# Designs tried in a protein design run: peptides against a protein of PDB entry 6EJA. Part 103

Target 1, 276 residues: chain A of PDB entry 6EJA
Amino acid sequence: VEYMPANPVRIAFVLVVHGRASRQLQRMFKAIYHKDHFYYIHVDKRSNYLHRQVLQVSRQYSNVRVTPWRMATIWGGASLLSTYLQSMRDLLEMTDWPWDFFINLSAADYPIRTNDQLVAFLSRYRDMNFLKSHGRDNARFIRKQGLDRLFLECDAHMWRLGDRRIPEGIAVDGGSDWFLLNRRFVEYVTFSTDDLVTKMKQFYSYTLLPAESFFHTVLENSPHCDTMVDNNLRITNWNRKLGCKCQYKHIVDWCGCSPNDFKPQDFHRFQQTARP

## One batch from the design tools (peptide; made by RFdiffusion4, then SolubleMPNN)

Design b2_p18_8_s2 (from b2_p18_8, 7 letters changed)
Fold by OpenDDE base, seed 2:
Structure b2_p18_8_s2 (fold): chain B 276 residues (1-276), chain A 18 residues (1-18)
Amino acid sequence: as target 1 above (276 residues)
Amino acid sequence: SEWERLLELVKDYPDDFD
């Protein structure tokens, strides 16, 4: 039996999906759907079939909406951050959706906890933000992420243009590109005009894999820095053999690691991590 | 696991936040 909070948080789930994995998305959606939460789905501009499927779903549920705008996002693309930022703005402008937390998901994600467990936890820590840091040498992280390199997204490719400097006075951090952010921090990121937010938005518009670092960096350097919890409540499938190759060389002028889709053989890991 | 890490972090937080 889970504790039922008196004022349970409501979650805005932002789903960024692409390809033809409609069945997988449907399964995931059914697993996470609850009438008290909100679902905002972005479908890649190139994924028309999936878009049609998602539209059908959105028509069946009043708390499900699809972005009227669509971006063509590539692996490592700066446009992915733009997608999240625009989604955040949209969600803040939806006055009829009183959400408390922002959670990003892909079609490959799957819940390992019940809705009641998630809501109970977030309701207890509603003033916190959950971001998982790399937890290693920051200098090495910067190099591995190419944060000291300038990239340009063009023609479905991330072009490496040259070197750049990290802005002075900024402590760069990052790790997982999956995060749980409270509404207050999302408001700050969306509407603040301070130098931090302004500079970081500009900086990360030319960054490889910006979602893995932008929110971490902004949060830790902001007045909201004391609200950070170094955890994203997710299981990330980091398979070195598959994910840490230059398999995306045709898309980006950089080599790095990417999380992999979960496979049936990963079921045992889910069971282990599902334990309290 | 990340869940284990979460539990560890949560132990250090009070029930109420100012």
Scores: peptide ipSAE 0.009, ipTM 0.414, DockQ to the pose 0.024; fails the geometry check
Fold by OpenDDE base, seed 4:
Structure b2_p18_8_s2 (fold): chain B 276 residues (1-276), chain A 18 residues (1-18)
Amino acid sequence: as target 1 above (276 residues)
Amino acid sequence: SEWERLLELVKDYPDDFD
């Protein structure tokens, strides 16, 4: 039985896209578009063709906007988290877009359920946040994700600088980098000045694949921890395991793929702003 | 259950990061 909400939630879809996947994006966009939702699209700084395409779309729909800033993101890059965080801030500052949920998507995503089903479900659970955990040994997760390692994104590469400690008192968690977050939690993440948010933003700015863990960790250690639902409402058709398989050796300095580790002393040699 | 009726998004992880 489908729930018919009296006050249906409105969703802010944040699309992070790159390359030349204009056809896929168009297909996905068409599939998920609804007049009552909002679409905020970030196009990789290097993807000018796609940016032009997306701009054309945004001009046709009042509820579609493109980020005025663009980042050059890489797989596993800390800049991806920055992209989400800045997008969240932007969306919160858009007073004319009264969204209730934040959902991130890529051009490869495609819905297999109806909008009505999604809205009905989220309207029922509007106070919850949906983050899928890895569901395994957390210590193993930490090791595989390199959370106990310090990384620096520079020159389209994640450089491993050395070891680091996870902040005391923080229970680290993670899993999927796809999440459904309610506005209240997004507000907390965006504007809170408490130690948790402040420390985690700093910590994850030097983290590999931060989006797979940041929101999980912040949520579970926050006053909003009781809103956690271990489900992202997604079917991920990937054969990869969490972590690095050395497939992205040229992008990520992890999993023993890189013969040369940079030292923390080398940090001063790098200069790159992760946030726009 | 109601969970069986949840919207699911299918995704493939891209390998197009240059």
Scores: peptide ipSAE 0.010, ipTM 0.513, DockQ to the pose 0.023; fails the geometry check
Fold by OpenDDE base, seed 1:
Structure b2_p18_8_s2 (fold): chain B 276 residues (1-276), chain A 18 residues (1-18)
Amino acid sequence: as target 1 above (276 residues)
Amino acid sequence: SEWERLLELVKDYPDDFD
């Protein structure tokens, strides 16, 4: 659905990037950049070259900022959730950036819809949160994700410490780690002191691939549960070297292309890898 | 298990992209 909204939403794009793929990031940035949106970029602590380049870009645009803090993140690490949560807090504290939606991106993401289409869509559904669920047996999901296991991120590795129980009364859910969240829900996640948010932050600090489940679980168990849309408007290509294969949908879509990104819907591809 | 395999993927995650 495309229309000219009277009050178009403004988007905070949070980019979590690492490595040396400056050219790819630049292409993606050019594709998504608009003067009315906001761009908050976290560069991995170990990626100094990329950090310098991103800083140079940020100095050229008033609506582009780089996190003053930097984490050393690993794929699947709990630190990724910390990165998002801290970014959310920062963005909420930036009173000069009146954003309406939070969207996370990597350097390998690329839009397949126009900005106008995205804005029109989100403006129509500004009260909703878009999180893609696994769409399968939840018990199996819990087991496969290791949600009933305790992990500790240390020395750039996720260490399995033992078994744990999922908190009573919590309906665990998850799926894609790519999401579109409205400001209201982000405010809730960031500032709420209720038992749900407090316990889930603690629980997921020892969780493998926490971003694939944390926001889903919090949302579905919160007073905001009725705002969930089981669609993140994204598709993922498993092999970046083969290029991004995007599919057309009637709604706005975005493509993420990373051979190292694991999604619950990609379990079949995971089983085909040579990795143990 | 699949989650154990996921751990291996995390361990072997490259820090750089081509």
Scores: peptide ipSAE 0.008, ipTM 0.473, DockQ to the pose 0.066
Fold by OpenDDE base, seed 3:
Structure b2_p18_8_s2 (fold): chain B 276 residues (1-276), chain A 18 residues (1-18)
Amino acid sequence: as target 1 above (276 residues)
Amino acid sequence: SEWERLLELVKDYPDDFD
């Protein structure tokens, strides 16, 4: 039995989906759907069939909407960050959706906790932001993520143009590309005109895998830095043997690690993820 | 523990965006 807060938080789930993952999306949606939350779904511009399916769902539920704009995103593409940022702006402009938290999801994500547990937890920590850091040497992280390299997304490819410097005075951080952000911080990212937000938006528009670092970096260097919790409430399979390959050379001029599909043998990790 | 009570999501990262 979970504590029921007097003023429960409401969540905006932003789903970024592509391909033919209709069954997975349906399963995930069923698992996370609640009448008190909001669901904003972006379907890749190239995924027309999936888009039609998602539109059908959105017509059945008043708290489900589909982005009227659609981007053609690629793995590691800078456009993915643009997708999140635009969705954040849209959600803030939806005055009829009083959400308190932003959570990004893919069609392959699946909750392992109940809605009541999530709401109870977030209601207790409504002023916090949840981002998981890489937990390693930051210099190594920068190199491996290619943050010191300039990329251009063009023709469904991330072109490596050359080297660049990390902006002076900025402490770069990152880790998971999944985040749980409160409305206040989302408002800051969306509407702030300070040097930090302006510079970081520019910097990350030429960044590989920007979602893994942008929000971390902005948060930690912002006036909201004290609201960071080093946990995004997600489990990701970062198996180096399987995920750290050059398997995406056809769409990106970089070799790095990416999340992988979970295998049955990974079950033990689910149990170990929860800290005492 | 507090951490054990956290909601967690399992992610299966897609292979491509085509």
Scores: peptide ipSAE 0.011, ipTM 0.480, DockQ to the pose 0.026; fails the geometry check

Design b2_p18_8_s3 (from b2_p18_8, 7 letters changed)
Fold by OpenDDE base, seed 3:
Structure b2_p18_8_s3 (fold): chain B 276 residues (1-276), chain A 18 residues (1-18)
Amino acid sequence: as target 1 above (276 residues)
Amino acid sequence: SEWEELLELVKDYPEDFD
């Protein structure tokens, strides 16, 4: 039996989906659905069939909504970050959805923990943000991710424009493209007008796989840096027998999977891994 | 390089849209 907190956190799940994975999405949705949480779904602009299916689901549940805007996203595209940022803004403007945490998911993800476990854990650490770092040499990470390169997303392609320098004074970090962010930090990212947020939004508008690094970098260089936990919820591929599938896993460290597990009793470990 | 390979993968992103 899991501990039931007196004031359980409520989660906003943001699902970014594309293609024709309706059945997979339905199964994943059923696995993560709870009446106390919120689900905000973005369907790729080009995935009209899937969009129709998702709309049908959203009409059946009061805590499920679909983005009225739709972007055409590509693998590694900068537009993915735009999708997350806009969804964050939307969620903050939904005053009827009092969520405490933001969690991103794809149709291929599947939870390995129960809702009670997740809620109990996050309720205990409601002031923390969970982002898993690559855990290797940062210079190598920058090179692998192409963070020192300038890219432009256009016509469903990423075009290399040239070299660039990482802004001076910024400690770049990254790793998993899955994150657990508390509402306070999401508010900061969304509404802050400080130099850090402004510069990073600009910088990552021309970045490959921006979701793997943007939130890490912003958090670690922000006044909220002490809230970072080098961990996140474990998200596994639906096809567990086949393992995690990623077309570019040989290039990037983390892709569509969160191998990190968590336990409420891991407090000591979390303190050790907390940044700065 | 790794980033060059990544570029190719992004450019050749499979399209399964309708």
Scores: peptide ipSAE 0.018, ipTM 0.566, DockQ to the pose 0.050
Fold by OpenDDE base, seed 2:
Structure b2_p18_8_s3 (fold): chain B 276 residues (1-276), chain A 18 residues (1-18)
Amino acid sequence: as target 1 above (276 residues)
Amino acid sequence: SEWEELLELVKDYPEDFD
């Protein structure tokens, strides 16, 4: 039995789903559902069947809503970041949903800890943001991610247009596109008009796999930089031997790495690092 | 599909962040 905090945090789960994985989504949803949390679901514009299924679910639960807007996102697409940003704005405008944390999930995600454990943990660290960094050479990361390249999303394809420069004075970082962000930081990202947020939103609108770097970069260069924890509370397998292929060449004019399936031997390989 | 990834919440939560 976990300690029950006096003021438990409430979580806004943002689910970005596509395809026809309704059964998988239902399983995951049942696993993470709690009456005290909130669930905001975006269904890909092209996934009409799944959208109908999700709408049915939302009608059964008062704390489940579906985005009234829908985007067509592709692997590596800049539109994915737009999806998250718009979802954040929507959630902040929902005054009847007093959430404390933003957590993004896909239909394939699954919790291995109980709700009580998660809530207890986040309640203890409610002022922190959880983003997992690549933990490697930053210059190599920039090259690998193509951050010094200009991309345009068009016709379900990420077109490489040419080279670009990273804005001066910005420390670029990134890693996982799965994150846990507190409401305060989400408010900053959503409503700030400072040069950092403005420039980064513009910069990442032409970026490949922007969600893997945008929030990291904004956070680390912001007044909220001291709230970063280098841990997204997720296990991802970035085995280069298996995952670094041109698997999506038909969609993206770039070759990169994608996460691989978990193996039991991989669990002990992941190190937990926190920033002061 | 394009975005489906096998992800799990980590078992071990960090205890110290200072």
Scores: peptide ipSAE 0.006, ipTM 0.359, DockQ to the pose 0.041
Fold by OpenDDE base, seed 1:
Structure b2_p18_8_s3 (fold): chain B 276 residues (1-276), chain A 18 residues (1-18)
Amino acid sequence: as target 1 above (276 residues)
Amino acid sequence: SEWEELLELVKDYPEDFD
């Protein structure tokens, strides 16, 4: 029997999408759509066809909106963090959308739990924030992520400019760029003027893959540090046969891994099991 | 325990691989 919370949480799903994968997006959207949640969709500035399609969907549902602003984001780009931060601000200013949790998604994501399971879980742990850490040596993580390197996003490219120092007194952490954040922490990140938030926003504006580390680092060094849960409710498609390649070398002066788009043959990975 | 339940409901994000 599934637990039914008395005060179920409502989720703001922020979808950052690009390209022409409309079928996959539609499938994912159908899988996560519920009338009690909210969907805020950012379409890459260069993806006009997809933007038109998403706009049509948003007109059909009162709880689906499209960002009036659009950024040209690139893989690993600092602009992705800006996209999330601006989306957070927008969502906080939408007084008619009483959301409790912020969850980011891409077109390549798919839920691994039912809506009821997700809502029940988050309702029980509504005071927590869910960010998956790397779980390895932190020094290695810093090197691997290039956090000790200075990057500049310009002309649709992340330029590596040189070395930099990690701010003193800051415990850097990171891992997954997919997170579940409660409204309280989002408010803190958005409106706090303390030294931590201010410095981290500046620091991560020159960071590669900032979303994989920014929220982790801010949370762990903030007064909200005790709310961190080192896990998330996300599934991605990693083709291990391909390995990690420099497939985005043309737009980023670094190497990394990116999840693959889901295919119909991957459906077996999404099958749910009933729990007693 | 509460933590055991959490671990059952929350999935690990895939780690990067070579």
Scores: peptide ipSAE 0.007, ipTM 0.413, DockQ to the pose 0.042; fails the geometry check
Fold by OpenDDE base, seed 4:
Structure b2_p18_8_s3 (fold): chain B 276 residues (1-276), chain A 18 residues (1-18)
Amino acid sequence: as target 1 above (276 residues)
Amino acid sequence: SEWEELLELVKDYPEDFD
């Protein structure tokens, strides 16, 4: 898979970060940084210390920018999708950043492949979009994700207002909130005025964990549906026994899982995995 | 196959809900 492409893809990494995990972010950033890629970082509106740290980093690299706007996001919040969508628009408007792929990251992510491997792979499959689906019964997924429920993000809480119908004629899908999207599809999502994109943006503005399903659903129902690859090329630290509980009831009227932060002990393992 | 190679590069993200 690894080869030297004639026209290597350039990646726009969108980092959505919060809290005080500056050291972890720094480590991750160093691991993923390359001069040929672009880094657009959103820091939670409440994370001022982290914002200052990120700004310092951005001043050191011409290919690193920080969002001039900042949102206060919550776990499972609809605002997270807004963050991605606005970031996509911003990145498309940055004509001086000729990126080919959009990749979202958080502090819970860490690369398991080298940059060369990633670039080689994506350069070979530059026309594809990578989204990992749930891999189970779709009806069960809808129920578990609460897609048939109406939510409203307000006062740092996702309020469950009631039941709703899945739009007719739409094949709902989802799974991971981590995706690799090519520029063409991002352009479609950002600028299309067709019924699909318009309706889905509205639908998912009242959706719990919208990023886990929005792009999947839009892609699979769009003219770009044939570009879907059921894979997101990432690794995260998951412990179902510890991470999957109703620990977020204080901010979401639903139960779910959250990825665990990587520990320093995990880095050695990742480095081993990333070895050529 | 091409798909087999792709699968070797991917790590699955578990679902956020049980």
Scores: peptide ipSAE 0.010, ipTM 0.422, DockQ to the pose 0.083; fails the geometry check

Design b2_p18_8_s4 (from b2_p18_8, 11 letters changed)
Fold by OpenDDE base, seed 3:
Structure b2_p18_8_s4 (fold): chain B 276 residues (1-276), chain A 18 residues (1-18)
Amino acid sequence: as target 1 above (276 residues)
Amino acid sequence: KEWEELLAEVKDYPLDYD
């Protein structure tokens, strides 16, 4: 039996979906749906069929909404970050949705653990933010990610414009583009007018794969830096092939723990139950 | 991956996927 917290956290799941993966999305949605959580779905502007399907779902559940705006996003494009940022703003403006955590998902994601386990875990660590770092040399990461390069998203393509310098005084970090962020940090990212947030939003508007680094970098250089946990509770499997056969598989493992941040007793709790 | 490979993947990223 899982421990039930007295004040369980409520989660805003942001789903960014595209294409014709309606069956996969339905499967994932069924697996993660709970009446106490909230689901905000962005469908690519070009995916009209999928949009119609998602709208049908949203009409059946009061805690499911679809973005009234739609972007033509591409994998690795700067517009993906814009999608997350706008969805964050929307969610903060929805006063009837008192969510505590922001979690991004794709149609390929699937939870490994139960809702009760996830809620219990996040309720215990409600003041923390979960971002997985690359675990390598930052200089190498910068070079490989092209963070020292300037890109422009146009016509569903990322155009390399030239070289750029990383702002001085900023500790760049990154890794997974999947994260669990608490409401307080989301509020900071959304509404702060400090130099850090302003500069980083501009910087990452011209960045390749911005979601893999933006939130890491902002968090670690912000007054909220002490809330970072180097674990996103996810396993991402990228089958990156060129062309139409490219596939992305994501596994959501809510049992992820860091020995530096969690007690040994926390590990035993999550190892007991696994989904098929 | 290297940014050059990432750039190629972005360009050729399919809208439809399984």
Scores: peptide ipSAE 0.030, ipTM 0.628, DockQ to the pose 0.059
Fold by OpenDDE base, seed 1:
Parts: C-alpha cells; structure tokens; sequence
Structure b2_p18_8_s4 (fold): chain B 276 residues (1-276), chain A 18 residues (1-18)
C-alpha cells in the first residue's frame, strides 16, 4: 500500500537542456509531468531550435515556464552553477508557484520511479535535503575535483589559472550534481548575506564542476547542516557504466572525475561552440 | 532504517552504489 500524505509536497523541476533532442525531451517531460508540480526550463543560449519547441510547450501549460534569460554553458563550467542559482532566485520570486522542493534534471534523464513514490517520500521528509556525497577520502576528492585549483570560464572553456587554497574553517564536501533541496535551504542559499554563502559563491565562481560540491559544502557548513541526507534520490535511469574519466581538454583543462555522477554520455552533452 | 527503506523504493540505485 502506497503512503498517501495529507499535505503532499509540490516540486519545482528545473530542467537544464540543450541541443536538438526535442523528441527525447518531450518523452521525458510527459513522463514527469504532473499538474501539481512546477517546471522551469532553461535552454542553452545556443539551442534556438529547442528553445522554440520548449516555448510552445510552456504556452500550453500554466505550470511550465521558460527562463527569460539564457546562458551559454559548457560541461563542467562554472556557469552551470550560475544557472541553478538564478533559477532558484526566480522560483522564489514566483509567488504563484508554492513549491516545496527543488529538483534538477536534464533532457537525457528519464524517470524510473512513480510520482506517487517520490511525493510520498519527500512529503515524509520535507525538512531534509538530499545530496549524494562522494563517500571516499575527502582529500582525494578535493584533488580529483580540482577544488584546490583556480579555473576561469571563458570562450566555452574552463581555463586552469593556478593553485588556490581552500577557505579556512570550511569543511568541503561534494559528489553528485543531482540534488533534491527543500525550499528553506534554497531560500538560505539565495538570500543569506552571511560570510559562508558570500564566500562560497565567490569561491565556486572559479570552480570546475561547481554543482557537484557547492550545495554540499554550503549545507554542511550552514545552520542547516543537520538536514543533510547523503543520498540524492536519483529517480531517473542511471547508466551503470559509471566511471572515472578525464574531462576533455578541449572543454576543461583538468583530468578529474566524480564516481557518483559521471556517465560516459555526459562528456558529450554540450556542443563545443563559441559563446555568443 | 525507516528512511533507508523508503529510499530504496524511490531511488534508482542502491545506497552503496559506486
């Protein structure tokens, strides 16, 4: 018997999509669509065809919106974090969308669990945040992620500029860049002016694969640290061929990997075009 | 233990998935 919550959570799905795979996106969208949830879609600035297709969908559903701003992101780029942060701000400012959880997805994702299962679980644990940690040696993680290195995103490339120090007093953590965050924590990340949030936003603006570590690190060092659950509740089809691979040099000046998140197809996700 | 059981129903991989 499925648990039916009295006050079911409503989810803001943030979809970051690119390319021309409109049919795939449409299938995924139909699989995850529910009238009680919200869908905020960012289309890469370079993907005009897909943008037009997504706009058509958004006009048909009141709970589907497209970001009025568009970024040209690259795989592993710092701009991806900016995309999430701006999306979070937008969603918090949408007073007509009373969402309880933030979940990020890509066009390549496909759910393998039912909506009822997800909603039931999140409704029971609505005060928690779900981020999957690397679960290994933290020092090794820092090295492999290049967190002790300074990067600059420019011309669709992450340039390695040199070494840097991890801020003192900060417990760095990370893992998967797929997460489920409750509204309360998103509010904290978006509007807090404390030293932690301010410094971490600055630090991660020069970070490779920032989404794999930013939210983990902020959460664990924040007053909300006790809400951490070491699992991202990934409900989409996960490629079992997870592996540690070097990032392509033409995209990023680093040989790093995340065993919790890296899939072979992820390396070819973004088209390598010049930023407009 | 209770939350772990629920996680198994929702997630697409084992808790100790590498």
Amino acid sequence: as target 1 above (276 residues)
Amino acid sequence: KEWEELLAEVKDYPLDYD
Scores: peptide ipSAE 0.005, ipTM 0.363, DockQ to the pose 0.052; fails the geometry check
Fold by OpenDDE base, seed 4:
Structure b2_p18_8_s4 (fold): chain B 276 residues (1-276), chain A 18 residues (1-18)
Amino acid sequence: as target 1 above (276 residues)
Amino acid sequence: KEWEELLAEVKDYPLDYD
């Protein structure tokens, strides 16, 4: 029997999209749309066609908004983290949107579980944060991620500038850049002025694929560390060749992958994914 | 492994697989 929460959580879905796959995005949106949730969509600065399409959608739904700011993002770029952080701030400032969870999505994502299942699960664990760790040697992870390297995003490219040290006393972690964060932690990340948040924001502004590690690292080193769940609630990987890594444990709602790794024909495969 | 492949595509230097 599915848990029926008395006070169901409301989700802020942050969609970071680019390109011209408006039809796929529309289908995905329809699949995840619910009147009780909120949808905040960032369209790449260069994707004007898609932006126009998304704006049309946002005008049709009161719980759908488009970021008034737009960044030229690359999947591996620091700007992606900036996009998430700014989106979080915006969402927290939207007093008319009482969301409880932050979930990031791309145009390639598609729901696997029902909304009721997701809501029930998150309502049960509303005080937790769901981030999937790499599950390997941490030192190796640091090396492979290049966390000990300094990068600069410029002209849609991440330039390696040199070596750097990881701040002392910080336990670095990471894995998937798909996460489910509760509002409380998002508030902490957004408004905290403690050394941890301040240093990590600075550190990760020069980091390759920062979204894969920033929230993990901040969470695990923060007063909220006990809320960590090593699970991003993503479905199992159906196609490893596409650079996707998903997990099926407690509950699975989506499988998210880098949209840059997918061809248009691959989007249909996601849409055809059956529920486990 | 999937993420390693992604990183290899993005980075301009070889990944340490050892």
Scores: peptide ipSAE 0.024, ipTM 0.577, DockQ to the pose 0.093; fails the geometry check
Fold by OpenDDE base, seed 5:
Structure b2_p18_8_s4 (fold): chain B 276 residues (1-276), chain A 18 residues (1-18)
Amino acid sequence: as target 1 above (276 residues)
Amino acid sequence: KEWEELLAEVKDYPLDYD
């Protein structure tokens, strides 16, 4: 018998989607949908067909909404962070959606545990934030992430402009851009006017792949630093030999790796995976 | 066994580039 919390957490799932993979999105959505959670979907500004499909879904479910604003996000673009930040603000302003956790997803994501397991776990650790760190040397991380470089997103391209310095007194961290954040921390990131949040928002507006580092860095340098858990409860289907071929050089003045898409055959393996 | 993987993720990661 699985533990059933007396006050189960409710999750705001933020989906950032693009392209024409409507069938894949539909499959993923059906897999993660639950009446007690909330779904806020951002469709890339250029993906009009997908937007129409998602709007149809949102009209069928009261706990599904689509962002009225749409950004043209690119791989590695700073606009992705803007998308998350704006969605967080929107979700906090939705008084009729009492969510407790923020979880970001893409159309390629898939749950490997049951909803009950997820809810039970998060209900037990409702005061924690789940961010997976890189687990490497920090200097190497900064270099590989290009955090010491200045980038500008313009004309669907990330332009590398030059070098920059990490702000003084800030301990930079990062890793996965997939995370689980509690409402309290999201409120802090959204509404705080302290120097940390203000400076980091400015800094990361010129950062490559900002979502992989922004929330880590803000959390670890904030009064909420003791709430960090170095685990995002995710697994990634990596094939570095295939994924690390600078396939995004046409979009970003940087080389990047991309994981393989999950296949149905992978799901059986994933469900058997557990980490202590 | 305190921490478990509950979701499958897709992630992009940059490489060193001069």
Scores: peptide ipSAE 0.018, ipTM 0.553, DockQ to the pose 0.047; fails the geometry check

